# Peptides against a protein of PDB entry 7BDX: the designs that were tried, part 98

Target 1, 212 residues: chain A of PDB entry 7BDX
Amino acid sequence: EMGAAACTLLWGVSSSEEVVKAILGGDKALKFFSITGQTMESFVKSLDGDVQELDSDESQFVFALAGIVTNVAAIACGREFLVNSSRVLLDTILQLLGDLKPGQCTKLKVLMLMSLYNVSINLKGLKYISESPGFIPLLWWLLSDPDAEVCLHVLRLVQSVVLEPEVFSKSASEFRSSLPLQRILAMSKSRNPRLQTAAQELLEDLRTLEHN

## One batch from the design tools (peptide; aimed at target 1 P146 D147)

Design b2_p28_5_s4 (made by RFdiffusion4, then SolubleMPNN; from b2_p28_5, 16 letters changed)
Fold by OpenDDE base, seed 3:
Structure b2_p28_5_s4 (fold): chain B 212 residues (1-212), chain C 212 residues (1-212), chain A 28 residues (1-28)
Amino acid sequence: as target 1 above (212 residues)
Amino acid sequence: as target 1 above (212 residues)
Amino acid sequence: MEALEKEAEDELALRRERSILAKREALA
């Protein structure tokens, strides 16, 4: 319980850029984010195994960790740190997103997707994650999720790729050939206004790319 | 390991007043500091019992918690919060300081004493801790510690009491009758300059009180 | 060469950041 509480508070205060700078300015950041990745991975591995009862505290702890990563990635220096010094964490997030089944750990998926989106604000970050093996299939795997929020954040990440010609051009063929167009079209008719808008915007962006 | 790492980072960033305000501005502060007290108490209880091997991570975690409390108490709004809403934590700290033997958990004692000193900057805080049962004997118990840093912070806390007539007058008789004068005099001759100065200043303050 | 390449990468990163910064997520 104490670990979850402490990490939750750290998550809360990490919404401030100054706090992120303070976290990263110390000598503990590298180790912290390394252990973060390991902890998240252990948590996800425990989900499929009957051996460890996942309590609410463990879940909360991992959620807070994912939240911290998201907040760090929300600022320029944080993105630089993650992309330059914590690539393993990014790889872990990508892996975990692939390991989770549709409908499984929705909140965690959302937080991890938000972190990846924030990382994608940096061109170097976008390049790094998009060049990961199986990145495009991963996006579509995640887009098959029954949860609207998961799908929303996937669409946002897809949009980040689509809006960067240098990155998109490298995977354009695979992207176009595997694009779940019918799924995205269905989302554009969603009753969830955020999902609806995101899907519509992406469809517009895709149309613009076809005409160029 | 992850808990200790997270709490250590939280400790580090809590050195900022803005971060303390952020911690206290949320709805999690009360619960957090309640659990903090419980965690610290459990740790100290585990020291005398052969049952739980205290690992370095557990120690680090508790040190970080004590550090957070110290940093919170370092600012006005933090003191107000502790004195008004987390009295149990203050009681716990006082209890734990009494439960620890001379030479035992020096770093933790120092941090806890620092927190109490910071609380004592607030008159309400000073009143609260000084009115705790056995407060005066506790001070002398702690002053018997072989560690100079522990003794230094005890002397600082004693000085906070001595410099507040309203508080001091209530316990002046007990204070004078039990004062380990020879011990304080010995400290005034310490090779540790901080301890030496603190002891000398306290002796001067005590002399001033005798002449009034 | 390395310094110039880094500057160019940083400039591109900043341009992208400005374009989508409003959509960044920071959670409490």
Scores: peptide ipSAE 0.028, ipTM 0.786, DockQ to the pose 0.026
OpenDDE base, seeds 1, 2, 4, 5: peptide ipSAE 0.025, 0.022, 0.027, 0.024; ipTM 0.781, 0.780, 0.786, 0.781; seed 1 fails the geometry check

Design b2_p28_6_s1 (made by RFdiffusion4, then SolubleMPNN; its pose is not in this set)
Fold by OpenDDE base, seed 1:
Structure b2_p28_6_s1 (fold): chain B 212 residues (1-212), chain C 212 residues (1-212), chain A 28 residues (1-28)
Amino acid sequence: as target 1 above (212 residues)
Amino acid sequence: as target 1 above (212 residues)
Amino acid sequence: LLEEFKAKQEKLREEIKALIEKALEALA
C-alpha cells in the first residue's frame, strides 16, 4: 500500500521536466527502471486469463510505474536514457503488450503504448522499437483490441513509423502485407472522433507512400 | 523493493520546492501522509529492543518516508499542510521518538527531529509541538541519546521554543526545572563542534531569559 | 537476457501468426 502511494505521487510529479531530470541525475535511476520492468512483468504474469483488471492496489502500483515511464519518455533526456540505458525495459513493455489479450488490462496497455510512442519521437528509439522482433504481428494483435483508446495509441505508433522514410523503407513490404488494413478502415468509420481521425490519416499516409 | 526504490526517488526530488508544491497540490497527499505515519509506526513496533538498525530495504523505505516529511516541512506551504491537515502524523512522530531507546535507530531519529524542527519554524507548528503532552519529558529522553547528531537536533528544537517568548512563557517554569541542564552543559564541552556550539548557545539563551 | 528476449519475441510472433491464420480461415 505505501509503495503504491509513493509511486502514485512520483507519477504525478514526474509530469515536470525538472523532476524527470532530477530522477535521471541521480544514481538510483538505473535500478529503479530495472525493477520497474520486473514488477510490471510479474503483475502481468499473475493475471489469470479471465480475470479483468481489478481496481486493486497492485494495479494502481503498476499503473503508476507505467505512468512514470511515460512521463520520462516525454522528455528528450528521458528518451535518451531509455533508449541508451534501459533497453530491457522497452523490451519488457513490448513483451507485455504481446502477452496481454485483447480487452485485458486496457489502462495498462494505454500507458505502455503512450510510453512507446514517446520513445518513438527519438529516431533511435523509433528504430529500436520498429526493428523489434515481431513488431508488425504485435501491431496486428493490439489493433484487435475492442478498446478504442488502445487502438488509437497503436495507430499513433504506426503513424510514427510510416512518417519516417528511413524506418518505413525497411518494413514497407511487410507493413503493406501484414497490417490489418480492413480493421484500420473500420476504425476510420468509428463514432469515436479521435480514433476516426487517426485511422483516416494513417490510411492516407499509406496511400501516399504507395504512389511514391 | 519496488516501493522502497520509488520512495527513495520521491525523497530525492522532494528537495525541490516545486515538487513539494506539486505533491500537496494533488489529491493524494492526505492519504500518503496518513499511511506514512502508520508505516513508520509499524516499523518501529517491529524492532526488537536489542536489534540494531539493519541496513535493510525496510529501513531504507522508512528513511525515505521520513526524509520526504522533512523536505515537505522545509517549505512554507508544506509546514502549513502538516500543521493543519496532518497533525496525526506529527503526533505519530512524537510518539515514535518516545518509543525508541537511546542509541536505537539513530538515522530515523535524526530525520524525524529534523522534520519537527522544520515544522517549528511555523509558529502554529511550534505551539502544537511544544504543547504536546509529555513534550518536556520527551526532550529529556532524547537528550540521553549517546549520538551527538540526535542530541544536536534536540537542542535545535529546544532553542526554537526558547526563542519564542509567546511559547516559552507557558512552559518556562517546567523548562527550568525539568530540562537536563547538566547534560546540556556536558554537551557544551563536547569535541563535536556543532554540538558544542548549539549547547552553549542554548545555555546562554536560558540564562538571558532568567534575568528578564 | 537479450537472447532470451529475442526467443520470447520470436515465439510470440509465431503464435500471433497462427492466430491470424485461424482468423482468416474463419472469415473465409
Scores: peptide ipSAE 0.018, ipTM 0.649, DockQ to the pose 0.018
OpenDDE base, seeds 2, 3, 4, 5: peptide ipSAE 0.010, 0.013, 0.000, 0.013; ipTM 0.634, 0.648, 0.651, 0.644; seed 2 fails the geometry check

Design b2_p28_6_s2 (made by RFdiffusion4, then SolubleMPNN; its pose is not in this set)
Fold by OpenDDE base, seed 2:
Structure b2_p28_6_s2 (fold): chain B 212 residues (1-212), chain C 212 residues (1-212), chain A 28 residues (1-28)
Amino acid sequence: as target 1 above (212 residues)
Amino acid sequence: as target 1 above (212 residues)
Amino acid sequence: LLKEFLEKEEKLRKEIEELIKLALEALE
């Protein structure tokens, strides 16, 4: 309980750039994020079936951890830190996103995806994520999620790839062949306005790139 | 381990007034500090004898908690919060200081005493602490500590009482009769310059007040 | 009960006095 409470407060204050700098400037940041990945991994491995007690101390603790990572990645120096010094954590996040079933741990998935998206703002981060083994199959897997927020954040991540020719060119053929275009098209007809817009824009960008 | 790491980072960033305000402005502050007291109490109760593994995750966790309280109390709004909304925590700190033996958990004692001193900067806080049942006997107990830092911070707390006539007048007779004046006199001859100065100043103030 | 209490207090007082003595020696 105390750990969850402390971590939750840390999550809250980590929305500040100054706090992120303070965290990263300290000698404990590396260890913290190392343990973060391990903790998240242990949590996911401990899940029984598709049922999660979202209100458990453990769940809240892990949510806070994911939130901290997200907030760190929202800041330029934080992205640099993650991409340069915490690649194992990024690998863990990618792994966990693959291990979770559709509809399972939705809030955690969203936070993880938000962190990856934030990392993708850095070209080095985008390259690292997109070059991860099984990245495109992972996108296909994640886009099968019934949750609109999960799908939205996946689409945003895909958009980050599409917007960077240096990255997209390397995977263009695989993207066209393996992305669930029909699923994305269905999302463009969603009643969720954020999802609808994101899907529509992505489809338009993909079409434009097909003619170039 | 993760809890200790998170709490340690929170301790570090809580040195900022803005972070303290962010913590206190949130809806989780009350619960956090409630659990803080409980956690510290549980830790002290779990101690076997006079031996503490200072490097344990649990110890580091509790040190960080005490540090957070200290940092909160260092800020005006934090003092107001503690005195108005977290009196139970202050009671717990006083209790724990009484339960610990001389030489036991020195670092924790220092942090606790620093927090009480910071609270004492607020007149309401000073009144609350000094009016606590057994406060003067507690000072006597704490001044028996072999650690110079513990004694120093006790003297600082006593000084806070002496400097406030409204508070000191209520306890003047008991202070004169129950404070270990000979011990304080011995401290005024210490090789530790901080302790020496603090003890000397306190003795001078006490003498001045005796003639008034 | 009072006798026991007083005895305990006296014991504690003696222990504390010894600790004070040790502490004074450490401060010298």
Scores: peptide ipSAE 0.022, ipTM 0.657, DockQ to the pose 0.017
OpenDDE base, seeds 1, 3, 4, 5: peptide ipSAE 0.014, 0.007, 0.000, 0.000; ipTM 0.648, 0.640, 0.639, 0.628; seed 1 fails the geometry check

Design b2_p28_6_s3 (made by RFdiffusion4, then SolubleMPNN; its pose is not in this set)
Fold by OpenDDE base, seed 3:
Structure b2_p28_6_s3 (fold): chain B 212 residues (1-212), chain C 212 residues (1-212), chain A 28 residues (1-28)
Amino acid sequence: as target 1 above (212 residues)
Amino acid sequence: as target 1 above (212 residues)
Amino acid sequence: LMEEFLKKQEELRKEVLELIEKALKALE
């Protein structure tokens, strides 16, 4: 309980750039993010056996951890830190997103996807994520989620790849062949305005790239 | 481990006034400080049975909690919050300082005493602490500690009372009779410059008040 | 509450009397 409360407060204040700088300016940042990855992994692995109540202190703690990572990645120095010094955490996030089933741990998926998107703002981060083994299959898996918010953040991550020619050119053939285009098209007809817009924009960009 | 790491980071960033404002501006502050008091109490109660390693994750967590309270109390809005909304935590700190033996949990004592001193900067806080049942006996108990840093922070707290006529006038007779004046005099001869100065200044102020 | 506190402190003082004496000497 106390750990979750402390982590929740840290999550809240980490929305500030100055707080992110303070976190990263300390010698404890590396250890913190290392333990963060391990903790998140342990939590996700525990879900296959016992129905852990999503409202548990453990869940709140892991959500707060994912939130901290997201907020750190929202800042330029935080992105640089994660991409350069905490690659294992990024690998863990990618792995966990692959291990979770559609509809499972939706809130955590959203936070993890937001963190990856924020990392993708850095070209080096985008390269690292997109060159991960099984990245495109992971996108397919995540786009099969029934949750509109999960799908929205996956589409945003895909958009980050598509908008960067240096990255997209390397995987353009695989992207076109392996993305669930029919599902994305269905999302462009969603009643959810945010999902609809994101899917429509992505489809338009993909079409434009086919003519170039 | 993760809880201690998160709390340690929160402690570090709570040195900023803006972070304290962010902590207190949230709806979770009350719950956080309530759980903080309970956690600190549970830790101290556990010390009587098993030699808990002072270097344990639990110890680090509790030290970080005490540090957060201290940093919050260092800021005007934080003092107001603690004095108005978290009196139970202040009562807990006073109780724990009474429950710990001389030489026991020195680092925690220092942090708790620092927090009380910071609270005492607020007149309402000073009144609340000094009017606590057994406050003067507690000062006597704490001044019997072998640790110079503990004694220093006790002397600073005593000084806060002595320098406020509205508070001191109510308890002047009890202070004069119940303070270990001979021990304070011994501290004024300490080789520790900070302790020596604090003890000397307090003795001078006490003497000045005897002639008025 | 004050009487209970004082009683508790008196009991603790008996247990740590030797430590207090050492503390006085260490501060001199």
Scores: peptide ipSAE 0.026, ipTM 0.687, DockQ to the pose 0.020
OpenDDE base, seeds 1, 2, 4, 5: peptide ipSAE 0.023, 0.024, 0.000, 0.025; ipTM 0.685, 0.689, 0.668, 0.685

Design b2_p28_6_s4 (made by RFdiffusion4, then SolubleMPNN; its pose is not in this set)
Fold by OpenDDE base, seed 2:
Structure b2_p28_6_s4 (fold): chain B 212 residues (1-212), chain C 212 residues (1-212), chain A 28 residues (1-28)
Amino acid sequence: as target 1 above (212 residues)
Amino acid sequence: as target 1 above (212 residues)
Amino acid sequence: LLEEFLKKQRELEEKIKELIEKALEALS
């Protein structure tokens, strides 16, 4: 309980760039993010056995951790830190996104996807994520999620790849063959305006790149 | 482990006034400080049985919690919050200081005493602490500690009482009768310059108030 | 596609393990 409360407060204050700099400027950052990945992994592994109530202290704790990572990744120096010094955490997030079933831990998925998206703002981060083993199949898996917010943030991440020719060119054929284009097209007809717009824009960008 | 790491980071960033304001401006502060007191109490209660190694995750966690309280109390709005909205925590700190034996959990005692001293900068806080049941006997107990830092911070707290006539006048007779004046005199001869100075100043102030 | 996904996930898991081991070695 106390850990979750402390982590929740830390999450709240980590929205500040100065706080992120303070976290990263200290000697505790590496240890913290290392343990963060392990804690998140431990949590996800615990899901397959006992339906830990989503409202447990553990779930709130992991949610706050994912929030901290997202807030760190929202800042330029934080992205640099994650890409250079905390790649294991990024790998963990990718793995956890693959391990979770559609509809499972939706809020956590959203935060993890937001963190990856924020990291993707850094070209080095985008390269690292997109070159991760199973990245494109993972996108297919995640786009099968029934949750509109999950799908939205997946599409945003895909958009980051598509908008960077250096990254997209390497995987263009695999993207075309492995992305669920019909699913994305269905999302472009969603009643969720954010999802609809994101799907439509992505489809337009993909079409534009097919003619180039 | 993760909780301790998160709490340690929160402690580090709570040295900033802006972070303290952010903590207190949120809806999580009351819950956090409520659980903080309980966690600290649980820790101290666990000491009587098993010598939890002072270097345990639990000890570091509680140390960080006490540090956060100290940092909050170092700021005017933080003092106001503690005195108005978190009195139970102050009561807990007073209780824990009484429960700990001389030489036991010295670092934690120092942090707790620093927090009380910081609260004592607020007149309302000083009144609240000094009017707590057993406060003067507690000072006697704490001044028996062999640790110079503990004694120093006790003397600083006593000084806060002596410097406020409104508070001191109510307990002047009890202070004179119950304070270990001989022990304080011995401290004025300490090789520790901070302790020596604090003890000497306090004795001078006490003498001045006897003639008034 | 699912089989390919699972294969790549296994590869990722092994990579993560290796990176964790390297990180632990660097801390020691």
Scores: peptide ipSAE 0.023, ipTM 0.652, DockQ to the pose 0.025
OpenDDE base, seeds 1, 3, 4, 5: peptide ipSAE 0.016, 0.015, 0.017, 0.016; ipTM 0.660, 0.658, 0.659, 0.658

Design b2_p28_7 (made by RFdiffusion4)
Pose (drawn by RFdiffusion4):
Order: sequence, then structure tokens, then C-alpha cells
Structure b2_p28_7 (pose): chain A 212 residues (1-212), chain B 210 residues (1-210), chain P 28 residues (1-28)
Amino acid sequence: as target 1 above (212 residues)
Amino acid sequence: EMGAAACTLLWGVSSSEEVVKAILGGDKALKFFSITGQTMESFVKSLDGDVQELDSDESQFVFALAGIVTNVAAIACGREFLVNSSRVLLDTILQLLGDLKPGQCTKLKVLMLMSLYNVSINLKGLKYISESPGFIPLLWWLLSDPDAEVCLHVLRLVQSVVLEPEVFSKSASEFRSSLPLQRILAMSKSRNPRLQTAAQELLEDLRTLE
Amino acid sequence: SETTKEVLERIDKYGFSEALELEELFAE
């Protein structure tokens, strides 16, 4: 209970750039981020499906962990630190997104997809994520999730890699062969404007790159 | 005059999340949200045989109080703090909406309805408002107001209550059937574009979940 | 920008109805 309360407080204050710089400056953050991935992996493996039932100081603990990782990656030196020091944590995030079934732990997937988008803002972070093993199959599969907020953060991550045609050119062929053009087109007609324009903007960029 | 000027200044700066977080600790020593409800209750009681006066020092004081409550509830930890600590203030807001006759204190009713919408974004806040005494009769009473802005914010609150599970097993199925569908339909053909669109949106949501 | 907690509250709030809409669009 005490462990989760401290992680929740750290999640609250981690929204500040001054606090994020202080976390990376203290010589204990490396251990914190290495054991963070282990705790997130342990939490996901412990779930035999079901849902989560807002596990008392268990789910709030991992949510605080993913929330901190997201708030750290939201700061320039935070996403720089993560791609240099905590590459194993990025591997764990990408692994846990594929390991989590559609509709299972939706809040955890959004927090994790938000952190991958933030890390992709760093040039090396974009290279590391896009060059990870089943990255493209993972993207199209996370789009098969019924939750609109998960689909929105998948499209924001796809748009981020698509916005760097150099990195996008390495993962050619499968971007044309396997992309769920139909689902992205359906998302460009959603009554939710943020999801609708995210898919509309991604479609504009996808059609423009195939011709230009 | 001085009290209202300081409250208006606080309403201006309360649009910042940093300021809202700073306000939530101050409620301990000076019961800011406890005495806010008393001041709002005292103001409406003082309008015995009369309606609003406006441009007054007293009118802008309560407007600033309701504006501050709304700007606090607009921040996630603000609406979380209100539903945990300031449930009495939420009671007062819901009570004063029913106590205010139609056409009386229109700007105050809109600001108050905006704060209830914001608190309803929080899961517990939604339960607390929808489970409050006389809540459905209050929605009907507020929709009988001639002012379009008040009707718009009632429909926005009703839309917020209609969306999301609320157990869904006839707990929310009966809430939808008990609404003034005729008035909502009349407001869907309204000459006020903002009101017409809110009633249209709400009608789509009522039909979608039927 | 939005905070992570605001995003979580949005999921809680609109996640059910928006999921039904996307299921209908995908069935088309």
C-alpha cells in the first residue's frame, strides 16, 4: 500500500519538467527504470484474462509506473535518457502491448502507447521503436482493438513514424501490403472528432507518400 | 466591493491547473469551498421577492464563486477533490438550482450547471449527482426555463449522465425513459443553433442507447 | 495538453459508447 502511494505521488509530480530533470539527475533512476519494466511484466503475466477489477494498490501501482514512464518521455531529456539508458524498458513496453489481448487492460495500453509516441519524438527513439521485431504487425493488430482511445494512440504513433519518410523507407513493402486501409478509412468517418481527424490526417499522409 | 474584486481575480487565475492544485490545500485552514456554498446559499435566500440585479458588487461575487468552483472541477484532481471533500458544496449547488425559479439568476444557474457537468466527468461525481434527491425532477424543472443557455447546459449534463455504463441493467435504461423527450424534441427544432444541436446530439444518444 | 489522468477518465467515460460505434463502422 505504501509502495503504490509513493508511486502515485511520483506520477503526480512527474508532470513537471523540473521534477523530471531532478529524477534523471539522481543516481538511482537507472535502477528504478530497470525494475519498472520487471514490475510491469510481472503484472501482465499475472493476469489470466478477466479484466483488472481496479486491483487495490496493484493496478494503481503499475498505472503509476506507466504514468511516470509517459511523463518522463514527455520531456526532451527524459525521452533522451530512456533511449540511452532504459532500452530494455522500451522492449518490455513493446512486448507487453502485443501480450495484452484486445479489451484487456485498456488504460495500461493507452499509457504505454502514449510513452512510445513520446519516445518517438527523439530521433534515436524513433529508430529504436520502428526497428523493433514485429513492430508493423503490432501496429495493425492494436488497431483491431474496439476501444477508440487505443485506436487514436496507435494512429498518432503510426503518423509519427510516417512523418519521417527516411525511417519509414526502411520498413517499406509491409507498410503497403499489411496496412488496415479499411479500418483507418472507417476511423475517418467516426463521430469522435479527435479520432476522425487523426485517421483523416494519416490517410492524407499515406496517399501522398505512395505518389510523391 | 473588495470581496468581489479579489474573487474575480481568483476566477481569472483559476483557469490554470497550477493555480487549481494550489487552491486544494488552502481549503484545509480556511474552509474555502465550505464557506463558498454558504455564501451562494445566502445570496439566493436574499433574493426573496425579487430576481437578479446584475452589474452589482454582490452579483459578481457569487458569479466569481461559481466560476471558481467550475474552473476547479475542470481539472482532474479538482473534480476528484470536490467529490471527496466538498460533497456539501455539491449539495448546495444542486439545492440552489431547484430553489431558483425560472428566469431568476440565469447567469448563476448556467455557471452552476457547468460545474456539475465538470464534476460528472469524475466517476464518483457522476454517481453523486445522479443519485442526489429529486435529480430527475430537477432536470425537468430546469428544462422548463425560458433561457436557452440554461436549457443547453441542462441538456449537456443530461448527455453526460446518459453516456457511460451506470450499471446499464435498467439502472440507466429507466433514466432515459423518464426524461422529457417532448421538450428535448421541441428544443431539437429550436431557432437557437447551439441549443438545437445539443438537443439533436442528446436525441441521437438516446436513440443509440435504446 | 492533457494529463494522463484526464485520458484515463476519458476512457472510463466514453470508452463503452465509442467502442459500439467503432464495432458498427467496422461491420460495414

Design b2_p28_7_s1 (made by RFdiffusion4, then SolubleMPNN; from b2_p28_7, 13 letters changed; failed a check: too like the target's own chain)
Amino acid sequence: SLSLEEELLRIDRFGFRESLELQRLWAE

Design b2_p28_7_s2 (made by RFdiffusion4, then SolubleMPNN; from b2_p28_7, 11 letters changed)
Fold by OpenDDE base, seed 3:
Structure b2_p28_7_s2 (fold): chain B 212 residues (1-212), chain C 212 residues (1-212), chain A 28 residues (1-28)
Amino acid sequence: as target 1 above (212 residues)
Amino acid sequence: as target 1 above (212 residues)
Amino acid sequence: SSTLEEELLRIDRYGAIEAREIEELWAE
């Protein structure tokens, strides 16, 4: 309970750039993000047995941690810190996204995807994530999720890759050969306007790359 | 571990006025401070049996909580919030300060005293604390502590009472009859310059009140 | 290393995502 409450407050205030700078300016930042990854991993591993209610204090705590990571990654210095000093956390997030089944821990999955998207704003971060083993299969695994918000943030992450020629050129062959085009086309007809738009934009981006 | 790390970060960033405002602007502030009091109380109650090492994660967590309260109380809006909406926490802090033996949990005791001092900057807060049952005996109990920092912050809190005629007049008879004058005089000769100064100033304040 | 300018362009186009409280994100 208390840990979740404290972490939730920290999440809320981490929306401020100055708070992110303050978090990172301390010698405790490295340790915090290291333990964050371990905590998130332990939580996800616990889901294979005990049906932890999504509303548990443990769930709230992990959501807050993922929220903090997302907010840190929303700031340039935060992205630089994560990419340079917390790569294990990025690896953990990628792993956890792969370990979660479609429809499982949707909210956490969204927050983790948002954090990766924010990291992908940094070119070094984008390179690091996209060069992760199994990254492209992971994207398609996540895009099979029934949740529109999960799919939206997957599409945004895919778009971030597609829009960077230096990154996309390395994976273009695998990307083109494995692209779930029918799934993306179906999303472009979604009743969810955000998902519809994201799918349409991605399809336009892909068409532009085929003509170049 | 993770809870302590998160709370420690929250403590660090709570030194900012804007962060305090952000903490208080959320609907979760009331719940957070309620749980804070309960957590601190549970920790202090646990000390009567198990020698919890001062360096435990639990200790660090509680220190961080006390630090957060102190930093919130350092800001005008934070004092107003605590005095109006978190009186139970103030009551808890007063209780815990009474429950702790001389030399026990010195660091926590200092943080709690600092928080009460900060609250005492608000006249309503000063009134509330000083009208607490057993407040004057509590001050003298705390002033018997061997720790110079504990004694310093007790003297500062006493000074806050003495400097407010509206508050002091209500307790003046009890205060004068129970004042550990010899102890304060001994502190005015302390080798600790901060303690020495605080004791000297308090003695001067008391002399000024005897001549009025 | 990505330049701050390149990051700002990406943020301007797609936005960096602030994580709001869970209740606010999924109330709609």
Scores: peptide ipSAE 0.065, ipTM 0.800, DockQ to the pose 0.041
OpenDDE base, seeds 1, 2, 4, 5: peptide ipSAE 0.029, 0.054, 0.064, 0.049; ipTM 0.790, 0.793, 0.799, 0.796; seeds 2, 4 fail the geometry check

Design b2_p28_7_s3 (made by RFdiffusion4, then SolubleMPNN; from b2_p28_7, 12 letters changed)
Fold by OpenDDE base, seed 2:
Order: structure tokens, then C-alpha cells, then sequence
Structure b2_p28_7_s3 (fold): chain B 212 residues (1-212), chain C 212 residues (1-212), chain A 28 residues (1-28)
């Protein structure tokens, strides 16, 4: 309980850019994010058994960890730190997103996707995650999620790939051959306005790339 | 391990006034500090058995908690919060300081004393802690500690009492009758310059009060 | 000298990066 409470407070204050800088400026950041990845992985691995109550202290703890990673990635120096010094954590996040079933740990998926999106703001970060093994299949796997928020953040991440020619060109063939166009089209007709808009924008971006 | 790491980071960033304000501005502060007291108490109670390695994750966690309390108490709104909304935590700290034997958990004692000193900056805080049952005997008990840093912070807290006539007058009789003058005099001759100075200053303050 | 096309591409890439930075996500 105490650990979850402490981590939750840390998550709350990490919404400040100055706090993120303070977290990263300390000598404990490396260890913290190393353990973070391990903890998140352990949590997800534990789900195959007992349906952990989403409201458990353990769940809250892991949510807070994912939130902290997201907020760290929200700033340039945080992205640099993650890409340079915590690649294992990024790899773990990608793995966990692949390990989770559709509808499983929705909130955690959202937070992890938010973190990856933030990392993708940097070209270096985008290159790193997009060059990860199975990245494209992972995107399509995640788009099969029934949760609109999960799908929204996947579409945003896909958009990040599509909008960077240097990244997109490397995977364009695989991307085009495996694109779940019907799924994206369905999302463009969603009643969720955010999801609808994101899908429409992505479709427009894809059309622009086909004409070029 | 993860809890200790998270709490350690929270401790580190809590050195910022803005971070303390952010901690207190959230809806989780009350619960956090409630659990903090419980956790610290549980830790101290566990010491009667296994000599917990001072370097254990548990020890580090409790140190971080005490550090956070200290940093919260370092700012005016933090003191107000503690005195108004977390009195149980203050009571717990006082109790733990009484429960610990001389030389036991020195670092924790120091941090707890630092927190009480910070609380004592406010008249309301000073009144609250000084009116606690057994406060004066506790001070003398703590002055028997072999650690110079513990003694230093006790002397600073005693000085806070002595320098406030409204507080001192209420306990002046008990204070005078139980004052370990020989111990304080011995400290004024310490080779530790900080301890030496603190003891000398307190002796001067006491002399001033005797002449008034 | 960068061709006009290369410069335009650079400007577009820069603009896209800035746009993404403005759209950074905070987890609350």
C-alpha cells in the first residue's frame, strides 16, 4: 500500500516539466526505470492467473509507473534519457503491448501507448521503436482492441510513423501490405469524435503518401 | 525494491517547494501521510527482532518517508498541513523517537528530528509538539544518544522551545527541574563544531532566560 | 547548396516535429 501511495504521488507531481527534470537529474533515475520495466512485466505476467482487481494496489502502482514514464517522455530531455539510457524499458513496453490480449488491462495499454507516442516525437525515438522487431504487426494487433482509447493512441502512433518519410520508407512495403484499411475505415465512422477524427486524419495522410 | 525506489525519487524531488505544494495540493496527501506514519511505526516495531540491515530496501524506504516529511515541514503550507491534518503522524514521530534506544536507527532519528524542528518553526507547530505528553523527558532521553547528529538536532529543537516565551513559560518549571545541564555542558566542549556551537548557543539562551 | 526541394522537405519535417511536440501527452 505504501509503495503504491508513494508512486501515485510521484506520478502526480511528474506532470511538471521541472519535476521530470529533477527526476532525471538525480543518480537514481537509471535504477528506477530499470526496476519499473521489471515491475510492469511482472505485473502483466501475473495476469494469466488471477484476474487482478483493476483497483488493486498493485494495479494502481503499475498505472502510476506507466504514467511516470509517459510524463518523462513528454519532455525532450526525458525522451533522450529513455532512448539513450532506458531502451530496455521501451522494449518492455512494446513487449507488454504485444503480450496483452484485446480488452486486457485497457488503462495500462493506454498509458503505455501514450508513452510510446511521446517517445515518437523525437526522430531518434520514433526510429528506435519503429525498428523494433514486430512493430508493424504489433500496431495492427493493438488496433484490434475493442477499446476506443487504445485504438485512438495506436492511430496517433501510426500517424507518427506515416508523417516521417525517413521512418516510413524503411517499412513502407510491409506497412502497405498489412494495413488493416477496413478497420481504420470503420474507426473513421466511429461515434467517438476523437477516434473518428484520428482515423480520418490518418486516412488523409495515407492518401497523400500514395499520391507521392 | 520498486517501492523504495519510487519513494526515494519522491524524497529527492520533494526538496523543491513547488513539488511540496504539488504533493499537498493533490487529494492523495492525507492518505499518503497516514500510511507513512503506519509504515514508519511498523518498521521500528520490527527492529526488536532481526537487526535489519541499515542498508535494506525497507530501511531506505523508511528513510525516504522521513525525508519527505521533513521537506514538507520545511515550507509554511506543509507545516500547516501537518499540524492541521496529520497530527497522528507527528504523534507517531514523537512516539518512535521515544521507542528507539540510544544508537538505534540513528539516521532515522536525525530525519525525524529534522521534521520536528521544521514543524517547530511555526508557533502552532511548536505548541503542538511541546504540549505532547512526555515531550520534555523525550528531549532528555534523546540527548543521551551517543550520536552527535542526533544530539545536535535535539539541541536545536530545545532551542526552539526556549526561544518562544509562550511555549517555554508553560513548561519552564519541568524544564528547569529536569535539564541535563552537565550533558549540555559536555556537548559545548565537543570536538564536533556544529554540536559545540549549538550547545553553546543554547547555554547562552538559557542564561538569558535566568536573568529575566 | 540544398535544392529548394531539400529545403522544403527540411521545413516540412521541422514543422511536423514541432506539431508533434505541441501534441505531447501528459498522463494525469
Amino acid sequence: as target 1 above (212 residues)
Amino acid sequence: as target 1 above (212 residues)
Amino acid sequence: SLTLEEELLRIERYGAREARELERLWAE
Scores: peptide ipSAE 0.351, ipTM 0.795, DockQ to the pose 0.031
OpenDDE base, seeds 1, 3, 4, 5: peptide ipSAE 0.346, 0.346, 0.351, 0.349; ipTM 0.795, 0.796, 0.793, 0.793

